# Peptides against a protein of PDB entry 3NZW: the designs that were tried, part 49

Target 1, 212 residues: chain A of PDB entry 3NZW
Amino acid sequence: TTTLAFRFQGGIIVAVDSRATAGNWVASQTVKKVIEINPFLLGTMAGGAADCQFWETWLGSQCRLHELREKERISVAAASKILSNLVYQYKGAGLSMGTMICGYTRKEGPTIYYVDSDGTRLKGDIFCVGSGQTFAYGVLDSNYKWDLSVEDALYLGKRSILAAAHRDAYSGGSVNLYHVTEDGWIYHGNHDVGELFWKVKEEEGSFNNVIG
Target 2, 222 residues: chain B of PDB entry 3NZW
Amino acid sequence: QFNPYGDNGGTILGIAGEDFAVLAGDTRNITDYSINSRYEPKVFDCGDNIVMSANGFAADGDALVKRFKNSVKWYHFDHNDKKLSINSAARNIQHLLYGKRFFPYYVHTIIAGLDEDGKGAVYSFDPVGSYEREQCRAGGAAASLIMPFLDNQVNFKNQYEPGTNGKVKKPLKYLSVEEVIKLVRDSFTSATERHIQVGDGLEILIVTKDGVRKEFYELKRD

## One batch from the design tools (peptide; aimed at target 1 A22 A49, target 2 Y106)

Design b2_p20_5_s1 (made by RFdiffusion4, then SolubleMPNN; from b2_p20_5, 13 letters changed)
Fold by OpenDDE base, seed 2:
Structure b2_p20_5_s1 (fold): chain B 212 residues (1-212), chain C 222 residues (1-222), chain A 20 residues (1-20)
Amino acid sequence: as target 1 above (212 residues)
Amino acid sequence: as target 2 above (222 residues)
Amino acid sequence: AAEVAALLAAAREAAGEVWL
């Protein structure tokens, strides 16, 4: 898996691959590794598929309950804390989760929290999570700046996942791309790596380790 | 040495059509190299136009299916005989599986039916309850033999229009029930040839708006 | 208990638990 999220002047970019594995077996190329908790809040998934899917869905329910009780959307801080507290209670039980909770509230603005099954909870501007994270960081860190245009930021997110898909055997399938703003998240499509790779290679003149 | 799990072999396969879905499984049940039964059905009609199979350790599979059937019953009791939708069934099964997260059911689960729009639906689960809706899925012993075939023949992976220099993919199209049945039969006959844990018989459950139909075909018995 | 836990962990992998 390779997931990433970063803050920039235009909000948050979230990009994830879609490959799932069971050992050397490619279990799926079409997994949805982003949960849309509400129109302003996303969760990403890396690690055990069931752990992530189950508990992030549960998190969604907790967030909805918060909204019903408090008549206000839950903060990104609170949502991430709920998940963090939950996984901490299971510490040592063998949960495997690497998640980013990304969203926008009036109080916080665009916000990203990293939460993992070790109990780590970090607020930050840039995170890459998964077996391909270092590959994604290589591209992302090399091209990131706060003042990216929305178009450039979207491309950078997509391009970083593509790099990881290229080098990480456990990442691939497609890139699912999101842009989060004060108006909520916007889905920017599913980009099949098989097609995207050649397109990017041609347009950039990149990936010259592969002869087309 | 003690092992709480067994492996009863077998293979299952689900394919969704436009307005139907198919879930098929062989009827062989084995332990190690011994055939326990040549006809032990593992694909079940669970009511509400939902068919289910949990392939792997048969004791766990049977337990899971029984629990799900019971869940369907209670759903009706609690919600004025409301039909359980396939997506809700999938969520329910996730909870059944994940409820044993720390002592999992040793099974690969597939369900098939129609979604609320009347479109064919196949959901696949790992042992601990992660699930995905897919157009097709093979599970069990010969899944590795069948799934690539389904990728090619159901989803037309790696197929391109002739004369396009590999630039135009073969367009996705729904398969007819007859075409799907052919693919299922070819999948299982092929798997039977190459995997000792697959054979004896093939039972296919076809879900349409008119209900569940069953078909049976002989497989090699060697 | 530790032995059982290790056995179950190995069984999960063998069973085909899906990872992201």
Scores: peptide ipSAE 0.463, ipTM 0.832, DockQ to the pose 0.316; fails the geometry check
OpenDDE base, seeds 1, 3, 4, 5: peptide ipSAE 0.456, 0.460, 0.459, 0.459; ipTM 0.827, 0.830, 0.831, 0.830; seeds 1, 3, 4, 5 fail the geometry check

Design b2_p20_5_s2 (made by RFdiffusion4, then SolubleMPNN; from b2_p20_5, 14 letters changed)
Fold by OpenDDE base, seed 5:
Formats: sequence, C-alpha cells, structure tokens
Structure b2_p20_5_s2 (fold): chain B 212 residues (1-212), chain C 222 residues (1-222), chain A 20 residues (1-20)
Amino acid sequence: as target 1 above (212 residues)
Amino acid sequence: as target 2 above (222 residues)
Amino acid sequence: MAEIEALEKAAREARGPVYL
C-alpha cells in the first residue's frame, strides 16, 4: 500500500493506490483504500484490510452519532481521537492500521491526522503511509510547495503514488485521487497505473529505467 | 504447536453477470491426502436470493454459514420480513468474521446475489472480514490457478482490440449465463487436473430475479 | 500463536488475511 495526504493553499490532496496482497499473492487491484466518512471527512487505509475497513466504518458511525447528538459535524481532531482511543484499547492485540483522517470543518479548516495501531496520533501537513511511503515521500517532498495550484497539487499526489507503485511490489493497481476543500471532498477519478505510467513517462520523459 | 485448524481443500468461484450471479464449488472434501467425501456441498442458498460459500476449514465454514442463515432469520423478525439486500448481507458477514478477529474462521468466503438494481453481485471476504464487491473471485485450494484465468476471461485483462497495436483495451462487457457457466466448468475441470484437493463434482448455484437454480456436473474422481 | 502460524501458512498459499 501507498497512501498520502498533504495540505496546501487549496485544501487537501489525498491519493492512494488500490492493490491488496496476501503474502506474495495479489489479492486485488481494485481495493478502495479511502473511506468517505461524510462529505467533509475521509479516512485512508494501510495495513490489515479488515482492521482498517471495519474500524474506519465504525468510525463513520461514531461520526454520524456525533452529528445527531451535537447537531454539528464532528471535528477532524475529535474523529481522529475516537479512532486513536479505540486502537489504543486494542494495543498489543495485533491490530494493523496506518490511517489518515482528512477533512474540513469551519473551526479547524483543512486538517490531517495520522493514526496508527501503535496508538500514535499526529497532526500534520504531509503524510505518506504504507509499504511504499518512502517512494512517495521521495517525489512528494521534492516537489511540494504550499502555493501549488490545485491542478499541480492533484498531479503531485497522483505522481507520488505512481512512483511508489513503480518501486513497491505491494503497491499498484490504480490511483484514487481526492481534493478536499471547504465545500467537502471531490473525487478526481481512478487512474490505472499501467496507463498512467506510460502517459507520465511520455509527457515527463521520466522513468528512463524502463525502456519503451 | 497445536493447530486448531484443518484444511478440507476444495475450490469456489463467483462470477457476476448483468442480471444474474453464479457461485460454484467443487464437492470434494479432503484432509491431507485422504478424500473424506466426494459429495459434500459447500455452496448454500441462504434465503433472500443470497448464495454463500465459506471455503477452507469446513467446520468453520459450516459454522459461519449457519450463523449467517440465523442472521437472515433474525433480520426478518426485526424488520417485518424485509428482504436482506446483498450489500447488507456483506456488511453482516463482515461483522460475523471480524467478531472472531483474534481467533478467525479459517475460510475464504464468497457470496453472490443481485443488488438493489437487479444487477449481479459477488462479494468476497478474507478470514477476518475485509470485503470487496467484484465481478469475479476464485477462492480455496485452486484459487491461484483459476483467478488469473478469470482476470483474462471475465475482466479481459491483457486483451486488446485487434489492429490497435495494444493501445485499445478490449472493452468490458457482461457475459451471458451460458458463457459464465462455460467459464466455470472450464475453470474447475482445469483446476481438477492440477490440484489434488479439487474434483469429484461441481455444483453451480445461479441467482436470478426468479430465484436460485442449481446445476451439477461431474468432475474427475481420481 | 498457533492461529497466527495457520494464517501465515494460509497467506503463503494465497488464502490468508489481506493486507493493504
């Protein structure tokens, strides 16, 4: 898996691959590693598929209950804290989760929290999470600027996942791309890595380690 | 160290069509190299036009299917005999599986049915309850032999339009029930040739708007 | 521990828990 999220002047970019594995077996190339918790809040998945899918779905229910009780959307801080508290209760039980909770509230603005099964909860502007995270960071950190245009930011997110998909055997399939703004998240499509790779190679003159 | 799990072998396969879905399984039950039964069905009609199979350790599979059938029963009690949708069934099965997260059911689970729009649906589960809706999935002993074939023949992977120099992929399209049944039969006959835990018989459950139909075919008995 | 070993074996046989 490779997931990433970063804040910039235009909000948040979230990009993820879609490969799932069981050992050396490619279990799926089409997994949705982003859960749409509500129109303003996303969760990303890395690690155990069941752990992430189950608990982030549960988180969605908790967020909805918050809205019903408090008559306002849950904050990104509170949503991430609920998840963090939950996984911390299971510390040592063998949960495997590397998640980012990304969203917008009027109070917080665009916000990203990293939450993992070790009980770590971090607020930040840039995170890459998964077996391909270092490959994604290599591209993302080299090109990141706060002042990126929305177009450039979307491309950078997509391009960073592509780099990870190229180098990490456990990442691939497609890139799912999101832009989070004050008006909520916008899905920017599913980009097949096979097609995207050749397109990017041609347009950039990159990936010269591959002949074609 | 004590292993609480057995492995009863076998293979299952689900394929979704446009207005139907198929879930198939061989009928061989084995332990190690000993055939326990040549006819032990592992694909079940669970009601509400949902078919289910949980392949791997048969004791766990049977337990899971029984629990799901009971869940369907209780759903009817609680919701005035409302039909359980396939997506709700998938969510329910996730909870059944994940409820044993720390002592999992040793099974690969597939369900098939129709979604609320009448389209064929196949959902597959790992032992701990991660699930995905797919057009096709093989599970069990020969899954690694069959799944690549399904990638090619159902999802048209690595197929291109002739004369396009590999630039135009073969378009995705639904298969007819006859085409799907052919693919299922070819998959299982091929798997039987290469895997000792697959054989004896093939039972296919076909889900349509009119209900569940069963078909049976002989496989090699060696 | 026995359950983990069984699941690890299953993973090697393409029948284990799925990871992202």
Scores: peptide ipSAE 0.425, ipTM 0.811, DockQ to the pose 0.368; fails the geometry check
OpenDDE base, seeds 1, 2, 3, 4: peptide ipSAE 0.386, 0.376, 0.399, 0.380; ipTM 0.785, 0.794, 0.806, 0.784; seeds 1, 2, 3, 4 fail the geometry check

Design b2_p20_5_s3 (made by RFdiffusion4, then SolubleMPNN; from b2_p20_5, 15 letters changed)
Fold by OpenDDE base, seed 2:
Structure b2_p20_5_s3 (fold): chain B 212 residues (1-212), chain C 222 residues (1-222), chain A 20 residues (1-20)
Amino acid sequence: as target 1 above (212 residues)
Amino acid sequence: as target 2 above (222 residues)
Amino acid sequence: SAEQAALDAAAAEAAGPVEL
């Protein structure tokens, strides 16, 4: 898996691959590694598929309960804390989760929290999570600027996942791309890695380690 | 080390069509190299136009299917005989599986039915309850032999339009029930030739708006 | 028991869950 999220002047970009594996077996190329918790809040998935799906879906329910009780959308801080507290209760039980809770509230603005099954909870501007994270960071860190245009930021997110899909055997399939703004998240499509690779190679003159 | 799990072999396969879905399984049940049964059905009609199979350790599979069938009954009781949707069934099965997260059901589960729009639906589960809706899925012993075939024949992977120099993919289209049945039969026939845990018989459950139909075909018995 | 927990952990590993 490779997931990433970063803050920039235009909000948050979230990009994820879609490969799932069971050892050397490619279990799926089409997994949705983003949960849409509400129109303003996303969760990303890395690690155990069941752990992520189950608990992030549960988190979604807790977030909805908060909205019903408090008559206000849950904060990104609170949502991420709920998840962090839960996984911490299971610390040492063998949960495998590397998650990012990404969202926008009027109080917080665009916000990203990293939460993992070790109980780590970090607020930050840039995270790459998964087996391909280092490959994604290589591209992302080299090109990241706060002042990126929305178009450039979307491309950078997509391009960083593509780099990871190219180098990490456990990442691939497609890139699912999101832009989070004050008006909520916008889905920017599913981009097949096979098609995207050749397109990017041609347009950039990149990936010269592969002969066309 | 003590292993609480057995492996009863077999293979299952689901394919979603436009207005139908198919879930198929062989009827061989084995332990190690011994055939326990040549006809032990592992694909079940669970009511509400939902068919289910949980392939792997048969004791766990049977337990899971029984629990799901009971869940359907309880759903009807609690919700004034409301039909359980396939997506709700999938969520329920996730909870059944994940409820044993630390001592899992040793099974690959597939369900098939129609979604709320009347379109064919197949959901597949890992042992601990991750799930995905797919057009096709193979599970069990010969899944590694069948799944690549389904990728090619259902999802048209690596197929291109003639004369396009590999630049235009073959367009996706739904398969007819007859085409799907043929693919299922070819899949299991081929799997039987190459895997000792697959054979004897093939039971196919076909879900349409009119209900569940069953078909049976002989496989090699060697 | 600790033994049961170890057995459960081993069983969970053997189940071969899907990983992302």
Scores: peptide ipSAE 0.424, ipTM 0.791, DockQ to the pose 0.289; fails the geometry check
OpenDDE base, seeds 1, 3, 4, 5: peptide ipSAE 0.419, 0.407, 0.396, 0.404; ipTM 0.782, 0.791, 0.788, 0.779; seeds 1, 3, 4, 5 fail the geometry check

Design b2_p20_5_s4 (made by RFdiffusion4, then SolubleMPNN; from b2_p20_5, 13 letters changed)
Fold by OpenDDE base, seed 5:
Structure b2_p20_5_s4 (fold): chain B 212 residues (1-212), chain C 222 residues (1-222), chain A 20 residues (1-20)
Amino acid sequence: as target 1 above (212 residues)
Amino acid sequence: as target 2 above (222 residues)
Amino acid sequence: DAEIARLLAEAAQARGPVYL
């Protein structure tokens, strides 16, 4: 898996691959690694598929309960803390999760928290998470700046996942792309890596390690 | 090192059509190199137009299917005989599987039915309850032999429109029930030739708006 | 837990526990 999220002047970009594996077996090329918790809040998945799906779905339920009880959307801080507290209770039990909770509230603005099964919870502006994270960071860090246009930011997110899909055998399939703004998240499509790779190679003159 | 699990072999396969779904399984049950039964069905009608198979360790599979059937029963009790939707069934099965997260059911689970729009639906699960809706899925001993074939013949992977120099993919389209049954039969006959844990018989459950139909075909008995 | 996970991985023909 390769997932990433970053803050910029235009909000948050979230980009993820869609490959799932069982050892050397490609289990799926079409997995949804972003959970849409509510119109303003996203969760990303890396690690054990069941652990992520189960507990992030559970998190969604907790967020909805918060909204019903408090008559207000849950903060990104509180949502991420609920998940963090949960996984901490299971510390040592063998959960495998690397997650980002990304969203917007009036109180916080656009916010990203990293949460993993070790109990780590971090607020930050840029995270790449998964087996391909270092490949994504290589592209993302080299091109990131706060003042990116929305178009450039979307492309950078997509391009970073593509780099990871190219180098990480456990990443691939497609890129699912999101833009989070004050008005909520916007889905920016599913981009098949098989098509995207050749398009990017031609347009950029990149990936010259591959003959084509 | 102690292994608490058995392996009863076999293979299962689900394919969704436009207004139908198919879930098929061979009827061979084995332990190691010994055939326990040549006819032990592993695909079940669970009610509410949902068919289910949990392939791998048969004791775990049977337990899981029984638990799900009970869940369907209780769902009716609690919700005034409301039909359990296929997506709700999938969520329920996730909870059944994940409830044993730290001592999993050693099974590959597939369910098939119709979604709330009447479209064919196949959901597949790992042993601990991750799931995905897919157009097709093979599970069990010969899954690695069948799944690539399904990628090519159901999802038309690596197929391109003639005369486009490989730039235009073959368009996705739904297969007819006859085409799907043919693919299932070809899959299992081929798998039987190359895998000792697959054979004897093929049972196919076809789900339509009219209910569940069963078909049976002989496989090699070697 | 780790032992069970290993056993599942070793016994799995194609699809064991799925990872992202």
Scores: peptide ipSAE 0.401, ipTM 0.786, DockQ to the pose 0.363; fails the geometry check
OpenDDE base, seeds 1, 2, 3, 4: peptide ipSAE 0.390, 0.398, 0.398, 0.397; ipTM 0.791, 0.796, 0.798, 0.795; seeds 1, 2, 3, 4 fail the geometry check

Design b2_p20_6 (made by RFdiffusion4; failed a check: the pose's geometry)
Pose (drawn by RFdiffusion4):
Structure b2_p20_6 (pose): chain A 212 residues (1-212), chain B 222 residues (1-222), chain P 20 residues (1-20)
Amino acid sequence: as target 1 above (212 residues)
Amino acid sequence: as target 2 above (222 residues)
Amino acid sequence: DETEELLEEAAEALAPRTFD
């Protein structure tokens, strides 16, 4: 698994791979590691497939309950805390999740929270989570500028996940892109590495190792 | 010490067509190197046009299928006999499985039917509720032998248009019920050849808008 | 050897799925 989310001039970019594993066995290439909590809230998934899916779906129900009660969209900070506090209750029971809660509110602006099953909760501009996180950091950190165009930022996030899908035996499948503005999240497609790799290699001239 | 889990072997397979779906499984049940039964059904019609199989530790698989069938019964009781859609059944199974997160049903479960648009649908589950909708899926002992074959023959993976210099992928035309049954039977004869826990018989459940039909085929008994 | 390998693979295919 490789997931990343970063803040910049144009809002937030979220990118994830779609590989699921059972050890060295590729269980699936077509899994959805991003959950749309609501029109302005996204959650990313890494770790235990069932723990992430189950608790992030549950988080969506908790956020919806907040809106009915308070007649107001839940903040990114509060939404990430609900998950953080829930996971903390289970500390020591073996839950396994590296998560990112990304969204936008007039009150907070573009906001990213890293939340994991250890109970760690961190607000930040850039996060890469999962077995492939360091591979994504390598490409993302060396090309990141706050002033990236929406187009360039979307590409960097896509390219970073691609770098991880190439080098991490446990990452791959396809790349799912998202862009977050004050009008909510915008889905930017599912890009199969099976074609995305060769295309990027030709157009970019990178991945100079692998023989084509 | 006491081990609450065992392995009863078996292999299951699910393929979704445009307006149908199939869930197949061998009828052999095993413990270690012995055969408990050459015919012990492992794929079930649970009502509302849903077939399911929970493969792995059979006691757990039976308890789960029994609990789900009772769930459909109560769904009707509590919701004015409304039909349980396959998507709804999948989310329901997720909660049943995740409910035992800390003492799991040791099964790999697959269900099949039609979605609300009448299209074929297959869902497969992780032991603790992780699930996804798919075109096809192999589960159980020979899953590692069969899933690669299905990626090739069902979803045309790694296959290209001849003479296109590997530039044009083989189109994703869709399989008829006849072409699917062939892939299923071939899959199980192949699995019976290479995996010692697969054999004796093959039972396929076909699901259409008209309901659930069953077909049976012998397999090598060795 | 081949049978033991296939049984190991089957045990892995039956294991919980992870995104890691």

Design b2_p20_6_s1 (made by RFdiffusion4, then SolubleMPNN; from b2_p20_6, 13 letters changed; failed a check: the pose's geometry)
Amino acid sequence: SKLKELEEQAKQARAPWSLN

Design b2_p20_6_s2 (made by RFdiffusion4, then SolubleMPNN; from b2_p20_6, 9 letters changed; failed a check: the pose's geometry)
Amino acid sequence: MEVEELEEKAREARAPWSFN

Design b2_p20_6_s3 (made by RFdiffusion4, then SolubleMPNN; from b2_p20_6, 11 letters changed; failed a check: the pose's geometry)
Amino acid sequence: DEIARLEAEAAQARAPWSLN

Design b2_p20_6_s4 (made by RFdiffusion4, then SolubleMPNN; from b2_p20_6, 11 letters changed; failed a check: the pose's geometry)
Amino acid sequence: SEIEELERRAKEARAPWSLN

Design b2_p20_7 (made by RFdiffusion4)
Pose (drawn by RFdiffusion4):
Structure b2_p20_7 (pose): chain A 212 residues (1-212), chain B 222 residues (1-222), chain P 20 residues (1-20)
Amino acid sequence: as target 1 above (212 residues)
Amino acid sequence: as target 2 above (222 residues)
Amino acid sequence: AEATGGGTWHPAMENIVKPA
């Protein structure tokens, strides 16, 4: 698994791979590691497939309950805390999840929270989570500028996940892109590494190792 | 010490067609190197046009299928006999499985039917509720032998248009019920050849808008 | 879109799916 989300001039970019594993066995190449909490809230998934899916789906129901009660969209900070506090209640029971809660509110602007099963909760501009996180950091950190165009930022996030899908035996499948503005999240497609790799290699001249 | 889990072998397979779906499984039940039964059904019609199989530790698989069938019964009781759609059944199974997160049903579960548009549907589950909708899936002992074959023959993976210099991928034309039954039977004869826990018989459940049909085929008994 | 079970499947799956 490789997931990343970063803030920049144009909002937030979220990118994830889609590989699921059972050890060295590729369980699936077509899993959805991003959950659309609501039109302005996204959650990313890494770790235990069932823990992430179950608790993030539950988080969505908790956020919706807040909107009915308060007649107002839940903040990114509060939404990430609900998950952070829930996971903290289970500390020591073996839950396994590296998560990112990304969204936009007029009150907070573009906002990213890293939340994991250790109970750690961190606000930040850039996060890469999962077994492939360091590979994504390598490409993303060395090309990141706050002033990236929406187009360039979307590409960097996509390229970073691609770098991780190439080097991390536990990451791969396809890349799912998202862009977050004050009008909510915009889905930017599912890019199969099976074609995305060769295309990027030709057009970019990178991945110079692998023989084509 | 006491081990609450055992391994009863068996292999299951699910393929979704345009307007049908199939869930197949060998009828052999095993413990270690012995055969408990050559015919012990492992794929079930749970009503509302849903078939399911929970493969791994059989006691857990039976408890789960029994609990789900009772769930469909109560769904009717509590919602004015409304039909439980396959997507709804999948989320329901997720909660049943995750409900034992800290003492799991040790099973790999697959269900099949039609979605609300009448299209074929297959869902497979992780032991603790992780699930995804899919075109096909192999589960159980020979899953590692069969899933690669299905990626090739069902989803045409690694296959290209001849003479296109590997540029044009083989189109994803869709399989008929006849072509699917062939892939299923071949899959199980192959799995019976290479895996010692697979054999004796093959039972397929076919699901269409007209309901659930069954077909049975013998397999090598060695 | 609805999310799916991405990540590492439960270890019991290693005992269910036998090696090739």

Design b2_p20_7_s1 (made by RFdiffusion4, then SolubleMPNN; from b2_p20_7, 8 letters changed)
Fold by OpenDDE base, seed 3:
Structure b2_p20_7_s1 (fold): chain B 212 residues (1-212), chain C 222 residues (1-222), chain A 20 residues (1-20)
Amino acid sequence: as target 1 above (212 residues)
Amino acid sequence: as target 2 above (222 residues)
Amino acid sequence: MEPTGGGFWHPFMQKIIHPA
């Protein structure tokens, strides 16, 4: 798995692969590792697929209850805290979760929190999470700047996941790409890694370790 | 050390068509190398045009299916006989599975039906309730033999148009009921040849707007 | 037998979105 999120002048980019494994078996190439909690809030998944899918869906319900009670959208800080508190209650029970809660509120602006099953909750501008995270960081950190255009930021997110998919055996399938703004998240498609790899190689003249 | 789980073998397979879905399973029930039954159906009509199979440890599979059938019953009681949609059924089954997260059902679960637009739908579950909607899925003992075949024959993986030098993929298209049945039969026939836990009989449940139809085919009995 | 474990040969493993 490789998931990433980063803040820039145009909001937030979220990019994830779609491979799930069971040992050496490729269990799926089409896993949705982004949960659309509401039109303004995304969650990413790494770890046990069931743990992430179940509890992030539960989080969505808690966020909706907040909106109904308070007549206001939940903050990214509060949403991430709800999840953090939940996983902390299960500390030692064997949950496996590495998540990013990404959203845009008027009071917070574009916001990313990392939450994992160890009880860690971190606010930050850039996170890569999963077995391929170091490969993604290699590309992302080398090219990241706050002043990226939306187009360049989307490409950078996609390109970073592609790099990880190329090097990490546990990452692959496709890239799912999102852009989060004040008006909500926008889905920017599913990009098959096999097709994307050859396209990028041709256009960039990159991946010269592979002879085509 | 106490081992609460058994493995009763068998294999199941779901394929979604345009306006239908198929869920198939062999009828062999086995423990280790001993055949317990040559005809023990493991694919069930659960009502509301939903078919279900939970393959693996038969005791757990039966328990899960019974719980889901009961859930369908209570859903009707609580919601004035409203039809349970396939997506809501999938969510319900997730909760049934994840409710035993720390003592899981030892099963691979697949359901099939029609979505709210009348299109074929197949959902697959891991033992603890992670689920996906897919065009096809094999589960059980011979899943590793069948799934790559389905990737090639349903999703046309690694197939290209002739004369294009591998530049044009074979276009995706829905398969007819007849084509799906042929693929299912070929899958199980082949699996039976190579896996001792698969054989005896093949039961296929076909879901359409008109309801659930069953077909049965003999497999090798060795 | 752990239903959420096993190797490549095990047919009843849980799906893992592989962590770091």
Scores: peptide ipSAE 0.323, ipTM 0.821, DockQ to the pose 0.093
OpenDDE base, seeds 1, 2, 4, 5: peptide ipSAE 0.310, 0.326, 0.328, 0.319; ipTM 0.808, 0.823, 0.818, 0.814; seeds 2, 4 fail the geometry check

Design b2_p20_7_s2 (made by RFdiffusion4, then SolubleMPNN; from b2_p20_7, 7 letters changed)
Fold by OpenDDE base, seed 1:
Structure b2_p20_7_s2 (fold): chain B 212 residues (1-212), chain C 222 residues (1-222), chain A 20 residues (1-20)
Amino acid sequence: as target 1 above (212 residues)
Amino acid sequence: as target 2 above (222 residues)
Amino acid sequence: MEPTGGGFWHPAMLDIIHPA
């Protein structure tokens, strides 16, 4: 898995691959590793697919309950804290989760929290999470700046996942891309890695280690 | 050391068509090299036009299917005989599986039916309840033999339009029920030749708007 | 038979599904 999220002047970019594995077996190439909690809040999934899928769905329910009770959308801080508290209760039980909670509230603005099954909860501007995270960081860190245009930011997110998919055997399939703004998240499509690779190679003149 | 799990072999296969879905399974039940039964069905009509199979350890599979069937029954009681949708069924099964997260059902679960738009639907589950809707899925002993074949023949992976020098992918299209049944039969016939835990019989459940139809075909019994 | 993941496989998950 490779997931990433970063803040920039235009909001948040979230990009994830879609490969699921069971050992050396490619279980799926089309897994949705982003859960749409509400129109303004996303969760990403890395680690155990069931753990992430189950508990982030549960988180969605908790967020909805908050909205119903408080007549206000839950903050990203509070949503991430709920998840963090939950996984901490299971500390030592063997949950495997590396998640990012990304969203926008009027109070917080665009916000990203990293939450993992070890009980770590971090607020930050840039996170890559998964077995391919180091490959994604290599591209992302090299090209990131706060003042990216939305177009460039989207491309950078997509391109970073592509790099990870190229080098990490546990990442691949496709890139799912999101842009989060004050008006909510926008889905920017599913991009097959096989097709995207050759397109990017041609357009950038990159990936010269591969001969077409 | 005590191992609570067995492995009863077998293979299951789901394929979604445009307005139908198919879930198939062989009827062999085996432990190691010993055939326990040559006809032990593992694909079940669960009501509400949902078919289900949980392949792996048969005791766990049977338990899970029974629990789901019971869940369907209670759903009707609680919701004035409302039909359980396939997506809701999938969510329910996730909870059944994940409820035993720390002592899982040792099964690969597939369900098939029609979605709310009348389109064929196949959902597959890992042992602890992660699930995905897919066009096709193989599970069980010969899944590794069949799944690549399905990738090629259902999803047209690695197929290109003739004369395009590999630049134009074969377009995705739905298969007819006849094509799907043929594909299923070919898959199981091939798997039976190469895997000792697959054989004896093939039971295919076809879900359409008109209900569930069953077909049976003989496989090698060696 | 193994649960699915995204490249992170916690050994404890294997032990749960495949008790020694």
Scores: peptide ipSAE 0.078, ipTM 0.752, DockQ to the pose 0.173
OpenDDE base, seeds 2, 3, 4, 5: peptide ipSAE 0.076, 0.074, 0.022, 0.037; ipTM 0.763, 0.766, 0.735, 0.761; seeds 2, 3 fail the geometry check

